# Designs tried in a protein design run: peptides against a protein of PDB entry 4N78. Part 5

Target 1, 186 residues: chain A of PDB entry 4N78
Amino acid sequence: HFQVICRLLGYQGIAVVMEELLKVVKSLLQGTILQYVKTLMEVMPKICRLPRHEYGSPGILEFFHHQLKDIVEYAELKTVCFQNLREVGNAILFCLLIEQSLSLEEVCDLLHAAPFQNILPRVHVKEGERLDAKMKRLESKYAPLHLVPLIERLGTPQQIAIAREGDLLTKERLCCGLSMFEVILT
Target 2, 155 residues: chain B of PDB entry 4N78
Amino acid sequence: MAELQMLLEEEIPGGRRALFDSYTNLERVADYCENNYIQSADKQRALEETKAYTTQSLASVAYLINTLANNVLQMLDIQASQLRRMESSINHISQTVDIHKEKVARREIGILTTNKNTSRTHKIIAPANLERPVRYIRKPIDYTILDDIGHGVKW

## One batch from the design tools (peptide; made by RFdiffusion4, then SolubleMPNN)

Design b1_p28_5_s4
Fold by OpenDDE base, seed 1:
Order: sequence, then C-alpha cells, then structure tokens
Structure b1_p28_5_s4 (fold): chain B 186 residues (1-186), chain C 155 residues (1-155), chain A 28 residues (1-28)
Amino acid sequence: as target 1 above (186 residues)
Amino acid sequence: as target 2 above (155 residues)
Amino acid sequence: LTYEDILEALKETLERLKELLELLEKLE
C-alpha cells in the first residue's frame, strides 16, 4: 500500500503530506499533550522512591502502577491524551513507512538508470581473469547506451540541456544520503 | 511556408481543374472517334485517326496525373515535416515543464531531509545504586486541577 | 488492336479518371 502511495504522490505529494503531518504533530504536542503533561507534572507525587529490587520486576511494576493508578484512571487522560499520543505515533509510523517505500522506489530507479549513466556493476572476477579486462569489456558493451554523450553528439542544444538536467535529477536521490525520518524525530 | 501555400492554393487546384478539362476533352474525343468510325466509308483511315487522337489524349492525361501526384506528394511531405517539428516543440516544452516541476518538488521535500547520522546506540546503564525503598505514602491526587484541561480544543 | 479494343480501353480510362477526380474532390 505504501509503495502505491509513493508512486501516486511522487516527491511533490509526499512533501505536502509530510509537511501537513508535521504541522499536526506539532499542534498536538504543543497543545493538548503539553497541557496534560504540565498538569500531570503538578499532581505527580513529589516523593517517589524506587522500590526494593527484592520485589522483582512484577512487584516493582505493581508498585508504580499503584502509585500512578489515580492518574491512569483519569477519564480525560484516557480519552483525549492517549488518543492524541496515538495519533502522533501513527503519524510517525506513517512517515517511516513512506520513507522506506520511497527509498525502495529510488533504488529501483537508480538501478534501471545505471546502464544509461555509465554506472557499471561490480563484476565478480573468477579466478585467473583480470578485473581490468572484464571491466573494459563491460564498458565497451554498454558504451552505446550512455544517453548524455549520445545526445551531446546527435541532439540539438535544447535536447542536450534537457538530457543533462534529466541526468542530474536521476542521479540525485534522497536514498543516497538523506533521511526525512530523522528530521521528523527531530 | 510559401511553397506549401502555393501548392494548396494554386498548384493542386489548378492541376485538378486541368485534369477535369482533360477528362471533358477525352470524352469529346471518344464521341468524335466513335461517330467518325461509324459514318466513314474508309474504316482503315478512321481507325488510324482514332489511334492518333487516343494516343495524344491519353498522353496528356498521363502527364497531368503525374504532375498532380507529384505536387500532392510534395504537399504531404511538407505537412509531415511541419507536424514533426510541432511534435518536437511540444515535447521540448513538456519536458521543460516536467523538469521544472520536479525541481520544485525536490526543493520542497529537500527541506524535510537531513544527512543520515550513524546513531551510536548509547547503552542506558542502569544506575547501580538502587536507593532503599522509602515507604510511599499515597496522597490522594486532586484531579480537580485537570477539570479545565480538554474542554476547549476539539481537534 | 481492334477498334473495339481501343474504344473499350478509352472508356475504362475515362471511368478511372472520373473516380480519381471524385477522390480529389474529397481531399479539398
């Protein structure tokens, strides 16, 4: 599903969706969630000591659950605050999944474009074969597919300009070193 | 441009008119030859005259057809060339627009990106000294402080 | 070539020419 969404939206659509999600998340965090957190901090027990480790993990959990029971049972916290946190979580997950799907699409595009951009795969050299000879043979084999040099030789000045710009746009992809998700977490 | 206009407005219509006139003339020649052959006492002479008129008329028609055909072919070649040029121009504009749109899109998404940082997993070291559990006295939390929170902003 | 053959060929040519003229009228 996310792959289809990425294909349908493209870079423009993804950017718009991500920007809107960031606005929503920011609004939720700075608004309702912040207010609840501030209020909860005011009503939090001033003295909460760590229980003895002798009670084990279940006993410690039960202790903290008991200390926070009244806060957890607060109706507005359950209905509003937790719902908002869920929305934030969903937005983050959505962004992650979109970025992953976009990265896969970009990698596929790069792989498909590689023969036309003078990008040769690393060939596994069998024992006894010279790497240089194999690479030279591959270069010769794919040389006629180099699009930009071909257009530079046969094309009009306008076609050459478009080909160069297209080549640049094809090479410059987000998956090569950029992350959207890291910005979102920021 | 001028050549195409001349072909469309003058040469081809003129050729069509000439061909029509030639058709009319050929019909008249046919009628004349038929009547002359029937009425003539010398059938051999009438036949030779028929051959001569027919050959001349057919040669004229053939010439006019060939000339008109060549003009039509030339017209079609010019039109085909014009269509190819128009197609090339449209493609160029389309590609330019697409590249521009893509650049805008990339700028917009680019502001939402940062360089991939290798996150060093900091091991959360559990604090070694578990302080002695102090008896937690449960104070009732006054939730009235929360009554004013959540009523206003229906998102 | 008999007179009849020439006359028939001429008539056929006239018919073909008529058809061609009609086709040319459709191109205008």
Scores: peptide ipSAE 0.120, ipTM 0.642, DockQ to the pose 0.004; fails the geometry check
Fold by OpenDDE base, seed 4:
Structure b1_p28_5_s4 (fold): chain B 186 residues (1-186), chain C 155 residues (1-155), chain A 28 residues (1-28)
Amino acid sequence: as target 1 above (186 residues)
Amino acid sequence: as target 2 above (155 residues)
Amino acid sequence: LTYEDILEALKETLERLKELLELLEKLE
């Protein structure tokens, strides 16, 4: 369960895992895959002209199959290169899923913190109720829960600093505008 | 600190010693009164003397107990206050460390992140300069993004 | 108050005081 993994690892753990995965992916891409690609390029026919359309789709396919016969029959390509590509793919998928799971966790955290951070939930206004009135009620209800202002009023300077930092950390989440997956793709 | 030390090293031990001495004295008084009453031909006088000695001795004991008790209570209050201060300090340090760790963690993961391209075209734009601190664009967290995700989470 | 009452009260006080002293010794 990716969510459990995210919870267990936290930001630091996720970062470490992602970094290592990136290293692995990089290693695979720059190593084995690159070598295979180079080899394949060497065996690729230098001149592969498009067959005449008169051969039809089957004929064209057969033509390319013949031209690429050596490549298709390259056993190591199927066994090693494709496996490595699968590994890369799996790593990418893993990163994607971790990011998604992390985003969900972050959203949950934001939602839980919202009452303490002067973030009011969207109020569904039933027919006949004034949005403004509901919002005022909610504001009044949650006003005592605003942590930073409360601590600013009652706390020591150190506590205030910590509260502000904590508040900032709570608000600033990756899900708000950052993507790891995009970095992985590049 | 000086007050606590005085209480611990001087006042309380001194009070205990005094109380012990008063105990021994009270025992002697008891013995004396018993013997005096038995041996005295004037029982009424002996009784009055017994009452006087007993009252005096008990008053002394009571005073010593009260003094000692107050000192002990004061000591405990000071210690409790010190413990609270220590706890506060520890908590502060702990929180500071946790925040720091979190910041470090976020920096680490932040290096692995890029701004979500709002543009539909998934052009894998290689992030140019790695070194640019991911300016947390303090864009007001449009929590509206949470609206789409929150519909499914039954809290 | 009879002599006996006083003596008994005194003895009781002594016992309690002894107990208190013992308790105080344990606190050190």
Scores: peptide ipSAE 0.118, ipTM 0.634, DockQ to the pose 0.005
Fold by OpenDDE base, seed 2:
Structure b1_p28_5_s4 (fold): chain B 186 residues (1-186), chain C 155 residues (1-155), chain A 28 residues (1-28)
Amino acid sequence: as target 1 above (186 residues)
Amino acid sequence: as target 2 above (155 residues)
Amino acid sequence: LTYEDILEALKETLERLKELLELLEKLE
């Protein structure tokens, strides 16, 4: 589903969706969630001593549940605050999944374009074969597919300019060094 | 442009008129030859005359047809070339617009990106005191109470 | 070639030429 969304929206559509999601998340964090967190901090017990390790994990949990009983029972926390936190969580997950899907699509595009852009894969050298000889053979094999040099020889100046720009756009991808998710986390 | 205009306005219409006149002339020649052959006492001479007139008239018609055909073909070639040039121009504009749109889109999404931080793997300093594993009796915590909280948007 | 053969060929040529002229009129 995310792959289809990425294909349908493209870079512009993804940017718009991400911007809107960031606005929503910011609004939720700075508004309702912040207010609830401030309120919770005010009602939080100032001194919560760690119970003795002898009570085990269930006993410790029960102790904290008792200390936080009033907070847990706060109806607005369950209905509004947790819902907003879920929305934020879903937005973050959505952004992550979109970025992953976009990265996969970009990698596929790069791989498909590679033969046309003089990008050769590293060849595994079998025992007894020279790497240089194999690379030369591959270069010779794919040389006729080099689009930009071909257009530079046969095309008009305008076609050459478009081909170069298209080649640049094909090579430059977000997956090469950029992350949207890191921006969301900051 | 001037050549195409001359072909459309002068050469092809002129050729058509000439061909029509040649048709009319050929019809007159046919009628003349028919009457001449019927009325002539010397059928062999009349036949030779008919053959000569027919050959000359047909040669003239063939020449006019060939000239007209070449002019029409030339006209079509010029028009086809013009269409190809227009197509090339449209394609160039379309590609330029697409590249521009893509650049704009990439700038927009680029604002939402940062450089991937190569996190330096901090050496986790193992704490020296291996605390003895306390045998935790795992009582199964029923987390079903949290099932009502996790209704994320089904994508 | 008989007179009749020449006359027939001429008539056929005239008919074909008429058809061609009609086609040319449709192109304008």
Scores: peptide ipSAE 0.120, ipTM 0.637, DockQ to the pose 0.005
Fold by OpenDDE base, seed 3:
Structure b1_p28_5_s4 (fold): chain B 186 residues (1-186), chain C 155 residues (1-155), chain A 28 residues (1-28)
Amino acid sequence: as target 1 above (186 residues)
Amino acid sequence: as target 2 above (155 residues)
Amino acid sequence: LTYEDILEALKETLERLKELLELLEKLE
């Protein structure tokens, strides 16, 4: 589903969706969640220490439950605050999954474009074979597919300009060094 | 353009008119030859005359058809060339627009990106001395302060 | 070649020419 969304929206659509999600997240965090957090901090126990490990998981849980009993029993926390946190979490997960899907799509595009851009894969060298010789053979094999040099030779000046720009845009992908998810988390 | 216009407005219509005239002429020749053959006492002479007229008329028609065909072919070639040029221009514009749109899109998404960094996980440091739990004195909490913040359904 | 053969060929040519003229009319 996320792959389809990425294909449908493209970079422009993804950017718009991400911006809107960031606005929603910001609104939730700075609004309702912040207010709840401030109020909860006022009523939070001043001293809440980690219990001894000898109590085990149930004992530790009961300890914290006792310390936070009044907070946990607050109905509005479950209905409003946790719902908003769920929405924020869903938005973050959505952004993560979109970025991952986009990265996969970009990698596929790069792989498909590689033979046309003089990008050669690493060749496995068997014992006794020269890497240079294999690489040279591979270069010779794909030389006719080099799009930009081909268009530079046969195309009009306008076509050459478009081909160069297209080549640059094809090479410069987000997956090569950029992350959206890290920005979303800040 | 001038050549195409000449073909469309003068040469091809002129060729069509000439061909129509040749049709009417050929019909007259056919009628004449038929009547001449029937009425002639010398059938052999009439036959030779028919052959001569037919050959001349057919040669004229063939010439006109060939000329018209060549003009039509030339017209089509010019039109095809014009269409190819238009297609090339449209493709160029389309590609330019697509590249521009892509650049805009990349700028927009670019502002939402940063360099990939390896996330460092913080190690949780356990306290060395676990102190005895302090007895919690429960104080009543007034949550009415939150009533104006959320419109959630109370369970 | 008989007279009849020539006449038939001429008639056929006339018919083909008529068809061609009709086709040319449709192209306008």
Scores: peptide ipSAE 0.115, ipTM 0.636, DockQ to the pose 0.005; fails the geometry check

Design b1_p28_8_s2
Fold by OpenDDE base, seed 5:
Structure b1_p28_8_s2 (fold): chain B 186 residues (1-186), chain C 155 residues (1-155), chain A 28 residues (1-28)
Amino acid sequence: as target 1 above (186 residues)
Amino acid sequence: as target 2 above (155 residues)
Amino acid sequence: ELKKLLEELRKLAEEAQRLGRELYEKSL
């Protein structure tokens, strides 16, 4: 699903969605969640000491239940605050999954473009073969596929300009060094 | 431009007119041949003249049709070439617009990105002595220790 | 034989006229 979303939205659509999600998250955090957190801090026991170990696990649990009774019984915490936290969590996960999916699509695009951009994979060399000779053979084999040099030789100045820009745009991908998720976390 | 204009305005119309004139001329030739045959004392000569005119007329019409056809084909080729040039221009504009849109989109998404901190993960130097993973032997929690804790009804 | 030749000439004339008209109509 996320891969399909990435393909459909493209960079612009993803940017818009991410911006709106950030706004929503900001609104939730600075609004409702902040208010509930403040309220919870006010009702939180000022002194919550660890009970003695002699009370055993049940006694310790009962102690904390008693100390936090007012918080546990606060119905709005479960229905509103936790729901908002889920929404924030979902938004974060959405952003992560979108970035991962986008990175996969970009890598695929780079791999598909590689033969046309004179980007050759490292070839496994069997024992006795010279790496250099094998690479030269590969270069010669794929040389006719090099789009920019081909257009530079045969194309109009306008076509050459477009080809160069297209080549640059193909090479410059977010997955090469940029993270959206890190921005979302800050 | 000049060649196409000449074809459209002069050569093709001229060829059509010539073909039309050929019709009228052929009719005259036919009438002449018929009358000549009727009036001639030498019917064989008149027939041979008719054959000659028929051959000449056929050759003339064939030439006119061929010339006209070639001019029309040339016109169509020029027009097709013009259309291809127009298509190329449109494609160029389209590609320019697409590149521009892509650049804008990349700027927009770029604002939402930061450089990946390639934290060089310190080579976890595997300790030379891989301590054998101590098999976590799950000691069964003896819950009987809890039997004496609480007011639970000893059934 | 003469009648055949004359008929062929007439047919050729008619075809030439037809082609001329068709080309005219297509050029409009």
Scores: peptide ipSAE 0.027, ipTM 0.704, DockQ to the pose 0.005
Fold by OpenDDE base, seed 3:
Structure b1_p28_8_s2 (fold): chain B 186 residues (1-186), chain C 155 residues (1-155), chain A 28 residues (1-28)
Amino acid sequence: as target 1 above (186 residues)
Amino acid sequence: as target 2 above (155 residues)
Amino acid sequence: ELKKLLEELRKLAEEAQRLGRELYEKSL
């Protein structure tokens, strides 16, 4: 689904969605969640010491239940605050999955374009073979597929300009060094 | 442009008119040949004359059709060439617009990106003392121990 | 023989007219 979303929205659509999600997250965090957190801080016991281990797990649990009774009984915490936190979490996960899906799509595009852009993989060299000779042979084999040089030789000035720009846009992908998710987390 | 206009406005219509006129002329020739044969004392000569007219008429029609066909073909070639040029221009504009849109889109998404910190793999220095994996003995948390703790609603 | 030739001329005229129409239609 995320791959399809990436293909459908493209860079622009993804950007818009991400921006709107960030706005929503900001609104949730600065609004409702902040208010609940403030309220929770007010009702939080001022002194909550760790109970003695001698009380055992049941006694410790009962102690915390008693100390947090007002918080546990705060019904809006479960219905509103936790829901908002879930929404924030979902937004973050959505952003992560979109970025991952986009990166996969971009990598595929790069791989498909590579032979046409003189980007050749390192070939496996068997024992006794020269890597350089194999690479040269491979380069020679794919040389006719180099799009930009081909268009520069045979195309109109306009075609050449478009080919160069297209080549650049193909090479410069987000997956090569950019992260959206890191920005979202900041 | 001038050639195409000449073909469309003069040559092709003219050729069509000539071909239409040839139909009328052929009918007249046929009538003449028929009458000539009937009235002639020398039927053989009249027949040979008819053959000559038939041959000439065939040649004339063939010429008219060929000329018209060539003019139409030439017209179509010129039009096809014009369409190809227009297509090329449209494609160029379209591609330019697409590239521009892509650049804008990339700028927009770029604002939402930062450089990937190649986290230098912090060599997790394995602590020298491999604490023996304390076998996580999943002691089933006997939650029944909590049954007596709290005024839980006895469902 | 003459009748045949005259008929051929008439047929030729009809074919010429047909071809003229076809060429026109193709030019459109």
Scores: peptide ipSAE 0.025, ipTM 0.709, DockQ to the pose 0.005
Fold by OpenDDE base, seed 1:
Structure b1_p28_8_s2 (fold): chain B 186 residues (1-186), chain C 155 residues (1-155), chain A 28 residues (1-28)
Amino acid sequence: as target 1 above (186 residues)
Amino acid sequence: as target 2 above (155 residues)
Amino acid sequence: ELKKLLEELRKLAEEAQRLGRELYEKSL
């Protein structure tokens, strides 16, 4: 699903969705969640000492349950606050999954464009073969596919300009060194 | 442009008119030859004249058809070339617009991106007060103690 | 022989007219 969303929205659509999602998250964090956190801090026991280990795990649990009873019984915490936190969590996950899907699409585009951009994979050399000779043969084989040099030789000035810009746009992808998710976490 | 206009407005219509006129003339020639043969005392001469007119008429019509056909072909070639040029221009504009849109989109999404930080391993700042390693005495977790507390499925 | 020649002339005229129409229709 996320891969399809990335293909349909493109960079612009993804940007719009991410911006709106960030606005929603900001609204949730600075509004409802902040208010509930403040309220919870006010009702939090001022002194919560660790009970003696002698009470065992059940006794310790009961102790904390008793100390936090007012918080646990706060009905709005379960219905509203946790729902808002879930929405924030979903937003974060959505951003992560979109970035991952976009990165996969970009990598595929780069791989498809590589033969036309003079980007050749390192070939496996069998024992006894010279890597340089094999690479040179490969370069020679794919040289006619180099789009920009071909257009520079045969094309109009306008075509050359478009080809260069297109080549640059093809090479410069987000997956090469940029992260959206890191910005979202900030 | 001038050549195409001349072909469309003058040469092709003119060629069609000439061909039509040729039809009318051929009919007149046929009628003349028929009447001449009937009225002539020298039937052999009249026949030879008819043969001559037939040959001339055939050559004339063939020439007119050939000329008209060539003009139409030339017209079509010019039109095809014009269409190719228009297509090229449209494609160029389309590509320019697409590149522009892509640049805008990339700027927009770029605002939402940062450089991938190679995870500098945050030095776990050891808390200044090294809590003395409380010798973790592994008490075996007796899981049976919790068997009676939860609504868990008593196996 | 004369009848044949006259008929050929008439046929040629008709064919020329037909071809002229066809060429025009293709040029439009």
Scores: peptide ipSAE 0.028, ipTM 0.708, DockQ to the pose 0.005
Fold by OpenDDE base, seed 2:
Structure b1_p28_8_s2 (fold): chain B 186 residues (1-186), chain C 155 residues (1-155), chain A 28 residues (1-28)
Amino acid sequence: as target 1 above (186 residues)
Amino acid sequence: as target 2 above (155 residues)
Amino acid sequence: ELKKLLEELRKLAEEAQRLGRELYEKSL
């Protein structure tokens, strides 16, 4: 689904969705969640001593359950605050998955374009073969596919300009060095 | 442009008119030959004259048709060339617009990005032993591995 | 023989006329 979303929206659509999502998250965090957190801080027990370890995990849990009973039983916490936190969490996950899906799509594009841009994969060298010789052979094999040089030789000035710009746009992808998710986390 | 205009406005219409005129002329020639044959005391001579006119008429019509056909073909070639040029221009504009849109889109999404903290991934020290590229054995994707994942109907 | 030649001329005339019409229609 995320791959399809990425393909349908493209860079522009993804940008719009991410921007709006950030607005929503900001609204949730600074609005409802902040308000509930403040309220919870007010009702939080001022003194909560650690029970003795001798009570074991169940006893310790019961102790904290008793101390936090008023908070746990706060109905709006479950229905509103936790829901908003889920929404924020979902938004974060959505952003992560979109970025990952986009990165995969970009990598695929780069790989598909590579033979036309004189980007050759590292070849496996058998024993006794020189890597350089094999790479030169490979380069020679794909040399006729180099789009920009081909258009520079055969194309009009306008076509050459477009080919160069297209080549640049193809090479420059977000996955090469940029992250959206890091921005979402800040 | 001038050549196409000449073909469209002068040569082709002129050729068509000439062809239509040839119809009338051929009919007159036929009538003349018929009358000449009937009235002539020398039927053999009249026949030879008819043959000559027939040959001449055939040659004339053939020439007219050939000329007209060539002019039409030339017209079509010029038009085809013009269409190709127009197509090229449209494609150029379209590509330019697409590139521009892409640049704008990239700027927009770029605002929402930061440089990847390339954690110095430890130099993937190429394992000293380049694991022999394990021959990618296409293991058939066993989709049954996913049978237990999700709310799928267990058949 | 004369009749044949005259018929050929007439046929040629008709064909010329037909071609002229066809070309006219295609040029519109």
Scores: peptide ipSAE 0.028, ipTM 0.713, DockQ to the pose 0.005; fails the geometry check

